# Designs tried in a protein design run: peptides against a protein of PDB entry 3B8E. Part 142

Target 1, 230 residues: chain A of PDB entry 3B8E
Amino acid sequence: PFLIFIIANIPLPLGTVTILCIDLGTDMVPAISLAYEQAESDIMKRQPRNPKTDKLVNEQLISMAYGQIGMIQALGGFFTYFVILAENGFLPIHLLGLRVNWDDRWINDVEDSYGQQWTYEQRKIVEFTCHTPFFVTIVVVQWADLVICKTRRNSVFQQGMKNKILIFGLFEETALAAFLSYCPGMGVALRMYPLKPTWWFCAFPYSLLIFVYDEVRKLIIRRRPGGWVE

## One batch from the design tools (peptide; made by RFdiffusion4, then SolubleMPNN)

Design b1_p21_7_s2 (from b1_p21_7, 18 letters changed)
Fold by OpenDDE base, seed 4:
Structure b1_p21_7_s2 (fold): chain B 230 residues (1-230), chain A 21 residues (1-21)
Amino acid sequence: as target 1 above (230 residues)
Amino acid sequence: ELLELIKEAALKLYDILKELL
């Protein structure tokens, strides 16, 4: 989010407070829950990692986490962001370079894609209206991310959903996201304005895509051992 | 309209993924 904010000079897609709510709030319990996951059925057929040569975090893991899954997650968040801004009169192409004027409190006549002028206060309301749905979108795509992280090679259908702590984590992060989105006073305290319940569904295609992509990846690894994806 | 936008975006994302795969 922040890199695109700088490079494209668009209005801020995700606030610092919402980022902290993701990193410290919604991600922590789900991440801990993975420590309680059952071993894959074939784990004892794999050689142990060599601690002298094999890094825990290798280029392949970085490529998978940030280059593939992280990009799909970011696209999901940005999709929600662009839809909200488009519904408020700001088409994606019009957002390019708009940041400077958007953030200037002395400019009260910033035009949208339809020639409507927006005051600074109105623009900030729209910006903060984007933060909560972006946050919720990240939570929804994290459901898929958490589920795919259960296994390295086996399908989730082979592994099953037996980890009760992981299931609890999915409900906890969702309940926390709902609390932060709808609790009275969150708009003042966290600048997280309430979202329509329909915005929760904006991320579902991306969550499904993450899941399908990873299952296909794992299927390829199982059928073609030693591939570039392994 | 929102559902159509979601569908279109999902298809575009699928196409990008297909090109990356």
Scores: peptide ipSAE 0.010, ipTM 0.272, DockQ to the pose 0.155
Fold by OpenDDE base, seed 5:
Structure b1_p21_7_s2 (fold): chain B 230 residues (1-230), chain A 21 residues (1-21)
Amino acid sequence: as target 1 above (230 residues)
Amino acid sequence: ELLELIKEAALKLYDILKELL
């Protein structure tokens, strides 16, 4: 989010506080839950990693985490951001380069795509209204990300949802996201304004895309071992 | 309507994945 904010000079799509809520709030319990996942059925048929040659974090893992899954997550967040701004009169093309005037508290006549003028206060309300749905979008796509991380090679359908700690983690992160989104005073404390409940569903296509993409990847790995996808 | 469409699409995809796996 911050890279696009700087390069495109758009209004801030995700606040620092919302990022901290993701990293420290919604991600920790789910990540810990993976330590309790059952081993894949073929684990004893695989050779042990050579600690001298094989890195724990390799280029394939980085490509999968940041280049593939992370990119789909970012697209989901930005889609939600652009839809909200468009509903408020700011089309995506109009947002390019707008940051300088948007963040200037002395400019109270910033025009939208329809010629309506927006005060600094009105603009900041819209900006902070975007932070919460971006955050919620990340949580919804994290459901799929957590589920696909249960296995490296086997399908989630083969592994099943037997890890009760992982299921608890999914409920915990969702409950925390709802609390941060709807608790009174969060607009002042966290600069997160309440969401319409319908915005939770904007991320579902992207969550589904992540799940399908990874299941297809795993299917290819099982059918063609030793491919570049492994 | 969108929620129902998403739910139907998710169910169809689940069925396809279940058959492929």
Scores: peptide ipSAE 0.009, ipTM 0.271, DockQ to the pose 0.034
Fold by OpenDDE base, seed 2:
Structure b1_p21_7_s2 (fold): chain B 230 residues (1-230), chain A 21 residues (1-21)
Amino acid sequence: as target 1 above (230 residues)
Amino acid sequence: ELLELIKEAALKLYDILKELL
């Protein structure tokens, strides 16, 4: 998100405070819960990792985490961001290069895609209105990400949802996201303005996409062991 | 104000990195 903000010179899609709420709030408990996941049924048939040759973080893991799943998550967040800005009169093409004028306090006549002029205060309200739905979008896609991380090879349907700590993590991150989004004073304290409940559904297609993509990947690995997909 | 300061710092850092890379 922040790299695209700099490179494309768009209004800030995700605030620093919201990033901290993801990394230290909603992601931490779910991530810890994975340590309590049951071993896959075939784990005892796998050779142990060679600590001299096999890196803990290999190119395949980087490709999967950042190159595939992370990109789908980012696309989900940006989709929500662009929809909100478009509903407020700012089409995606018009946002390119707009940051300089958007962030200038002395420019109170920034035009949207329809020729409506926006004051600095109005623009900042719209910007901060994007931060909370982007945050919630990340939480919703994290549900799928957490569930797919339960296993490397087995389907989630084969593994099941037996990890009570993971279920608690899913509940906790959702409850925390709702608290941060709707608790009175969060707009002042965290610059997280409340969102309409309908915005929670904007991420669902991307969450489903992550889940389906990983299940298909795992199916391919099970059918063709030793492939480049593993 | 803090957010703006962070943005400005990040932009300066980006400019430095762009010159170094």
Scores: peptide ipSAE 0.000, ipTM 0.172, DockQ to the pose 0.038
Fold by OpenDDE base, seed 3:
Structure b1_p21_7_s2 (fold): chain B 230 residues (1-230), chain A 21 residues (1-21)
Amino acid sequence: as target 1 above (230 residues)
Amino acid sequence: ELLELIKEAALKLYDILKELL
């Protein structure tokens, strides 16, 4: 989010405080829960990792995490962001380069895509209205990300949902996201304005896409061992 | 309309997941 904010000069899609809530709040327990996952059924058929030659973080893992899943997550968040801004009169093409004028407190006549002028205060309300839905979108796509991370090769349906700590993590991140989104005073404290409950569903197609994409990937790996998809 | 379509898709998915889980 922040890279696109800088490169495209768009209004801030996700606040720094909101990012910290993801990194320190919603992601920690789910990530820890993966350490308690049951070993895959084929683990004893694999050679032990050579610590001298085999990297823990390889190009395949980086490609999967940042190049594939992370991009789908980012697309989900940005989709929600662009929809909210479009509903408020700012079409995606009009947002390009708008940041400089958007963040200038002295400019109170920034025009939207329809010629409506927006004060600084009005613009900041719209910006902060985007932060909460973007955050919730990330949490919803993280459900799928966490579930797909249970296994490298086996389907989630083969592995099952037996990890109680992972189930707790999914509940915890969702409860925390709901708390941050709806608790009175969070709009003032975190600049996260309350979200209509319907916006939780905006991320579901992307969460499904992540899940289906990874299940298809794993299916290909199982059918074609040693392929470029591994 | 798009939000309603997304909501419907999400609800259908939720129902499918609820049946699978």
Scores: peptide ipSAE 0.010, ipTM 0.290, DockQ to the pose 0.036

Design b1_p21_7_s3 (from b1_p21_7, 18 letters changed)
Fold by OpenDDE base, seed 1:
Structure b1_p21_7_s3 (fold): chain B 230 residues (1-230), chain A 21 residues (1-21)
Amino acid sequence: as target 1 above (230 residues)
Amino acid sequence: EILELIRKATLELMEILKKLL
C-alpha cells in the first residue's frame, strides 16, 4: 500500500496508525495460534529438511507470500479505497498525481472529477474515512490467510478446524477490528473514522479468492509433487 | 470514558496473550 502511495502519488490509502494496529493488534493472536496447530496427516511421509541445502525461507515461499497472496490482499484493500473515493467524487484516474495538492493545507479548492471543490479539512475526513475500511478489508482477507496457513499440502477440509485457539483468534481479531472501527473517540485518537457495516462485505470476494486459490495450489501440489508452486 | 475503554481493552488483550503464551 505505501509503495503505491509513493509511486502513483495518490492520497494515503492506509495510515501508519492502522498499520500498527494490524501488526501489534489484529495479527498477533492469530499468528500465535498457529503454534498450536496439529501436524498434517502426511508429515511422517516427508523427508527431513537438509539444513545445509534446504532454506527455511525459499524463493517459492517468498513468491507465494509476497508475490501472490500479499498482492491479492493489497488489491482487496485498494478496491475498497477506490470505491469509497469514487463514491465521494474522486475517480481513480483523477487520483493519480493528486497527493501533492491533497496534502497541501494551503490549497482549499482541490477539484474532484465532477468539478466540486474540496477544502483541506474535507479531504482529510475522506482520507481517514478510507483508512478504516482498508484496515477492515485486511482483517477479512487475513481470515482466509490464517486458514490457508494451517497446512502446506493438505486441504483445509482434510485438516479440519480443530484448533480452538485459532478459532478464538479469528473472533478476537474481528472483535478488535470492530472495537477500533466503532468505539467513540477512535477518529481523534487513531484517525479511524467509523465505516458503514456494508463495507465489511467488500473484502469477501477477495477472501474467497485467496481461499480458492490456495486450495487449487494445494491440489496441484498433491497431484504433482516437486512443482514450482510448492 | 474513552481512555478508560482503551485501558480496559488493552488489559483484556494482555490477559488473553498471557493465556495463549
Scores: peptide ipSAE 0.005, ipTM 0.293, DockQ to the pose 0.017
Fold by OpenDDE base, seed 4:
Structure b1_p21_7_s3 (fold): chain B 230 residues (1-230), chain A 21 residues (1-21)
Amino acid sequence: as target 1 above (230 residues)
Amino acid sequence: EILELIRKATLELMEILKKLL
């Protein structure tokens, strides 16, 4: 999110506070829950990692985490962001380069895509209105990310959902996201304005895409061992 | 190919959401 904010000079899609809520709030319990996941059925048939040659974090893992899944997650978040801004009169093309004028408190006549002028206060309300749905979008795509992280090679359908701590983590992060989104005073305290319940569904296609993509990837790995995707 | 698929899916989803919303 921040890289696109800088490169494209768009209004801030995700606030610092919302990022902290993701990293420290919604991601911790789910991440810890993976430590309690049952081993894959074939793990004892795999050779142990060679500590001298095999890095824990290799290029394949970075490519998978940041290059594939992370990009789909980012696309989901930005999709929600662009939809909200478009509903408020700012089409995606118009947002390019708008950041400088958007963040200037002395400019009170920033035009939207339809020629409507927006005051600084109005623009900041719209910006903060984007932060909460972006945050929620990330939580929703993290459901899929967490589930796909249960296994490296086996399908989630083969592994099953037996990890009760992971299930608890999914509910906890969702409940926390709802609390942060709808609790009175969060707009003042965290600049997280309440979102319409419909915004929760904006991420669902991306969450499904992540899940399907990873299941297909795992299927390819199972059918063609030693491929580039492994 | 996957990025193109994601792009197409995103565009399609945008169109669907524009019709729903």
Scores: peptide ipSAE 0.000, ipTM 0.253, DockQ to the pose 0.053
Fold by OpenDDE base, seed 2:
Structure b1_p21_7_s3 (fold): chain B 230 residues (1-230), chain A 21 residues (1-21)
Amino acid sequence: as target 1 above (230 residues)
Amino acid sequence: EILELIRKATLELMEILKKLL
């Protein structure tokens, strides 16, 4: 998100405080919960990793985590961002290069895609209105990400949802996200303005996409062991 | 004040990154 903000010179899609709330708040407990996941049924049939040749973090894992799933997550966040800005009169094409004027306190006549002029204060309200839905979008896609991380090869339907700590983590991150989004004073304290409940559903297609994508990937691995997809 | 400091630092970092990229 921050790289695209710099490269495209768009208004800030995700605030620093919001990033900290993701990394230190909503993502920590779910990540820890994976340590308590039950071993896959076939783990005893796998050869142990050779610590001299096999990296713990290999190119394939990096490609999967950052190149595939991470990109889908980022797309989900940006989709929510662009929808909110479009509803407020700023079409995606108009946002390109707009950051310089957007962040200038002395420019109070920034035009949207329809010729409506926006003061600095109005623009910042819209910007901060994007931060909370972007955050919630990340939490919703993290549900799918956490669930798919339960296994490397077995379907989630084969593994089941027996990890009570993971279930607690999903509940905790959701409750924390709701608290940060709707608690009075969070707009002042964290610059996270409250979002309409309907914005929670904006991420659902991307969460479903992550889940389906990974289940298909795992299905391919089960049918063709030793392929480039493993 | 802290938020303004973070904002200034972020803007400075962005300018540095623009010069590096």
Scores: peptide ipSAE 0.000, ipTM 0.198, DockQ to the pose 0.034; fails the geometry check
Fold by OpenDDE base, seed 3:
Structure b1_p21_7_s3 (fold): chain B 230 residues (1-230), chain A 21 residues (1-21)
Amino acid sequence: as target 1 above (230 residues)
Amino acid sequence: EILELIRKATLELMEILKKLL
């Protein structure tokens, strides 16, 4: 989010405070929960890793984490961002390069895609209105991300949902996201304005996409061991 | 075929995300 804010010069899609809430709040317990996951049924059929030759973090893991799953997550967030701005008169094409004028307090006549002028205060309200839905979108796609991270090769349906700490993590991150979105005063404290409950559902297609994508990937790995997808 | 479709969809999503991030 912040990289595109700089590169494309768009209004800030996700605030620094909201990023901290993800990194320190919603992601911490779920990430820890994976340490308590049961080993895959085929683990004893695999040779031990050679610590001198086999990297813990390889190109395949980076490709999956940042290249594939991370990109789908970001698309979900940005989809929500662009929809909200479009509903407020700012089409995606018009947002490119707009940041400089958007963030300037002295410019009170920034035009939207329909020629409506927006004051600095009005623009900041719209910007902060995007932060909460973007944040919630990330949490919803993280449900799928956490579940797919349970296994490398086995389907989630084969592994099952026996990890009680992971289940707790899913509830914790959801409860925290709801608290941050709806608790009175969070708009002032975190600059996360209230979220319409319907925005929670906007991320569901992306969460489902992540889940289906990874299940198919795992199916391919099981059918074609040693492929480039592994 | 399904794998190639997923790969293509992933690449498209990645390109969109590279434009959005």
Scores: peptide ipSAE 0.000, ipTM 0.193, DockQ to the pose 0.131; fails the geometry check

Design b1_p21_7_s4 (from b1_p21_7, 19 letters changed)
Fold by OpenDDE base, seed 4:
Order: sequence, then C-alpha cells, then structure tokens
Structure b1_p21_7_s4 (fold): chain B 230 residues (1-230), chain A 21 residues (1-21)
Amino acid sequence: as target 1 above (230 residues)
Amino acid sequence: DVLELIKKAALELMEKLKELL
C-alpha cells in the first residue's frame, strides 16, 4: 500500500494506525496458531531437511509469500480502495498524481472526475472512509492466507480444519475487525469511520481467488514433484 | 454496480492468474 502511495502519488489508501492494527492485532494470533497446526499426513514419508544445504526460508518461499500471495492481497485492498473512491466521484485514473493537492489543506477546490469540487475536510472524510474497508479487506483476505498456510503440499480438504487455535485466531481477527469498524468513537480515535456491512463482501472474491490459486498450486506440486511451482 | 465491478475485477484477476499458471 505505502509503496504505491508514493509511486503513484495517490491519496493514502491505508492509515498508519490501521497498518499497526493489521500487524499487531490481526496477524499475531493467527501466526501463533500455525505453530499448533498438525503435521501434514505425508510428513513421515519425506526425507528430513539437510541443514547444510536446505535453507529454512528459501527464495521460493519468499517469492510465494510476498510475490504471489502478497500481490493478490494488495490487489484486494486496492480494489476496495478504488471502488470506494469511485463511488465518491474519484475514478482511479484521476487519483494518479492527486496526492499533493489532496493533502494540501489550503486547496479547497480539488475536482473529482465529474468536476465536483471537494474541500479539504470533505476529502479527508472520504480518505478516512477508505481506511476501514481497506483494513477489513485485509482481514478477509487473511482468512484465506491463514487457511492456505496450514499445508505446503496437501489440500486443505486433505488436511482438514482440526486446529482449534487456528479457528480461534480466525474468530479473534474477525471480532477485532468488527470492533474497530463499529465501536462508537473509533472514527475519532483511530480515524476508522463506520463500515457499511456490504463492504465486508468486497474482499470475498480475492479470498476465494487466493484459496483457489493455492489449491491449484498444491495440486500441481502433488502431480509434478520438483516443479518450478514448488 | 459495485457487484459488477467486483465480478469484473475478480474475472480479470482470475485471467491474470491463469496466465501465470
């Protein structure tokens, strides 16, 4: 999010407070829950890792985590952001380069894609209206990420959902997201304005896509061991 | 309109993923 904010000079998609809520609030419990995941059903059929040759974190794992899955997550968040801004009159193409004028409190006549002028206060309301849905989008996408991280090769359907701590983590992050989105005073305290319930569904296609992508990837790995997808 | 946009974006993303895969 922040890199695209700088490169494209768009209005800030996600506030610093919301980023902290993701990193500290919604990621920690799910990540810890993975430590309690049951071993894959085929783990005893695999050779042990060679500590001298096999890195614990390899380039393929980094490429998968940040390059593939992380890119889909970012696309989900930005999609929600662009939809909200478009509903408020700012088409994606018009947002390019707009940051400088958007953040200038002395400019009170920033035009949207339809020629409507927006005051600084109005623009900040719209910006802060994007923060909560972006945050919720990340949480909804994280459901899929957490579930797919249960296994490297086995399908989730083969491994099952036996980890109660992981299930608890999914509920915890969802409850936190709901609390931050709907608790009175969060708009003032965290600049997270109330979210329409419909925005929770905006991320679902991306969560489904991540899930399908990973299941297909795992299927390929099972059918072609040692392939480039591994 | 939002649902159609979501559907379109999801389809485009699926096509891009299909090209990567």
Scores: peptide ipSAE 0.006, ipTM 0.219, DockQ to the pose 0.146
Fold by OpenDDE base, seed 3:
Structure b1_p21_7_s4 (fold): chain B 230 residues (1-230), chain A 21 residues (1-21)
Amino acid sequence: as target 1 above (230 residues)
Amino acid sequence: DVLELIKKAALELMEKLKELL
């Protein structure tokens, strides 16, 4: 989000404080919960890795985590961002290069895509209105990401949802997201204005996309072991 | 309309996920 803010010169999609809430608040407990996941049913049928040659983190794992799943997560967040701004009169194409004028408090006549002029205060309200839905979108997408991370090869349906700590992590991150979104004063403290409950559902297609994508990937791995998808 | 479509899709997907989980 912040890199795109700088490179594309768009209004800030997600505040730095909100990013910290994701990294330190919503992601930490779920990530720890994976340490308590039951081993895959076939793990004892695999040969031990050679510690000298076999890396714990390989290029394929990095490609999956950052190149594939991370891109789908980012697309989900940006989709929500662009929808909110479009509903407020700012089409995606109009946002390119707008940051300089958007953040200038002395410019009170920034035009939207329809020629409506926006004051600095009005623009900041719209910007901060984007932060909460973007954040919640990431959390909802992370539900799927956490669930798919339970296994490398087995389907989630084969592994099941027996890890109580993982289930707790899903509830914890959701409860924290709800707290940050709806607690009075969060708009002032975190620049996260209250979220309309309907915006929680904007991320669900992306969450499902991640889930289906990973299940298909795992299915391919099971059918064609040693393929480029692994 | 787009939000309503997304909401509808999300709800349908959530229901399908609940049936699968």
Scores: peptide ipSAE 0.008, ipTM 0.262, DockQ to the pose 0.040
Fold by OpenDDE base, seed 1:
Structure b1_p21_7_s4 (fold): chain B 230 residues (1-230), chain A 21 residues (1-21)
Amino acid sequence: as target 1 above (230 residues)
Amino acid sequence: DVLELIKKAALELMEKLKELL
């Protein structure tokens, strides 16, 4: 997110405080919960891997797959950001290069894509209105990511949702997201303005996409052991 | 309108993912 902010010179899509809330709040409990996941049902059927050849290939392929998932998560957040700004009159093309004027408190006549002028205060309200949906989008996409991380090869439908700690982690991160989104004073303290409940659903297509992508990936791995998709 | 944009973006992302796979 921050790299795209610098490269595209767009208004800040995700604040530093929201990043800290993700790293310390929403990622910690889920990550711990994965340590308590039960072994895959097929783990006992795996032949011993050659520690010199098979580990390096598998780590690279896993890293690439998780890297792709992380890119999809970021795209989901940016999509939500662009939709909110577009609904407020700022089309994505108009946002390119706008950051300098956007962040200047002395410029109170920044025009949107329709010629409406926006004061600095109005622009910052819209910016901070984007932070909360971006954060919530990441949390909703993390639901899929956590669920798919349960297994390397087995479908979630085969492994099931037996890890109660993982389920608790999903509820905890969701409750934290709701608290940060709707608790009075968070707009001042965290620069997170209240989220319309409808925005929670904006992330669902991306969550579903990650889930389907990983299930298809795992299906390919099961059908073609040792393929390029492992 | 937002739901249609979401559907369109999801479809575009799915197509890009299919190209990357």
Scores: peptide ipSAE 0.006, ipTM 0.221, DockQ to the pose 0.167
Fold by OpenDDE base, seed 2:
Structure b1_p21_7_s4 (fold): chain B 230 residues (1-230), chain A 21 residues (1-21)
Amino acid sequence: as target 1 above (230 residues)
Amino acid sequence: DVLELIKKAALELMEKLKELL
């Protein structure tokens, strides 16, 4: 998010404090919960890995898969960001290069895509209105990410939801997201303005996409052991 | 104000990094 903000010179999609809330608040507990996941039912049926050949290939493929998932998460956040700005009159193309004028306190006549002028205060309200939905989008996508990470090969439907700590992690991150989104004073403290409940659904297509992607990936791995998809 | 300072510092750092790359 921050790299795209700098490269494209767009208004800030996700605040630094919000990033810290993701990294330290919503990611850590779920990640720790994965340490308590039960071993896959097929693990004892796998041949020992060849440490010379299988390690590098598998690490590259796993890194690529997680990299792809991370890109889908970022795309989900940016989608939500662009939708909110578009609803407020700022089309994605108009945002390119706008940062300099957007962040200038002395410019109170920044035009949107429809010629409406926006004061600095109005622009910052819209910017901070984007932070919370972006954050919530990441959390909703992380539901799918956490669920898919519990297995490497088996379907979630085969493995089941036996890890109570993982389930707790899902509720904890959701509760934290709700707290940060709706608690009074978060707009001042974290620059996270209140979120309309409808914005929680903006992430669902991306969460579903990640889930389907990983289930298909795992299905291919089960059908073609030792394939490039592993 | 603190967040704005952090943003400014981060932007300046990124601009410097772009000049170095």
Scores: peptide ipSAE 0.000, ipTM 0.198, DockQ to the pose 0.036

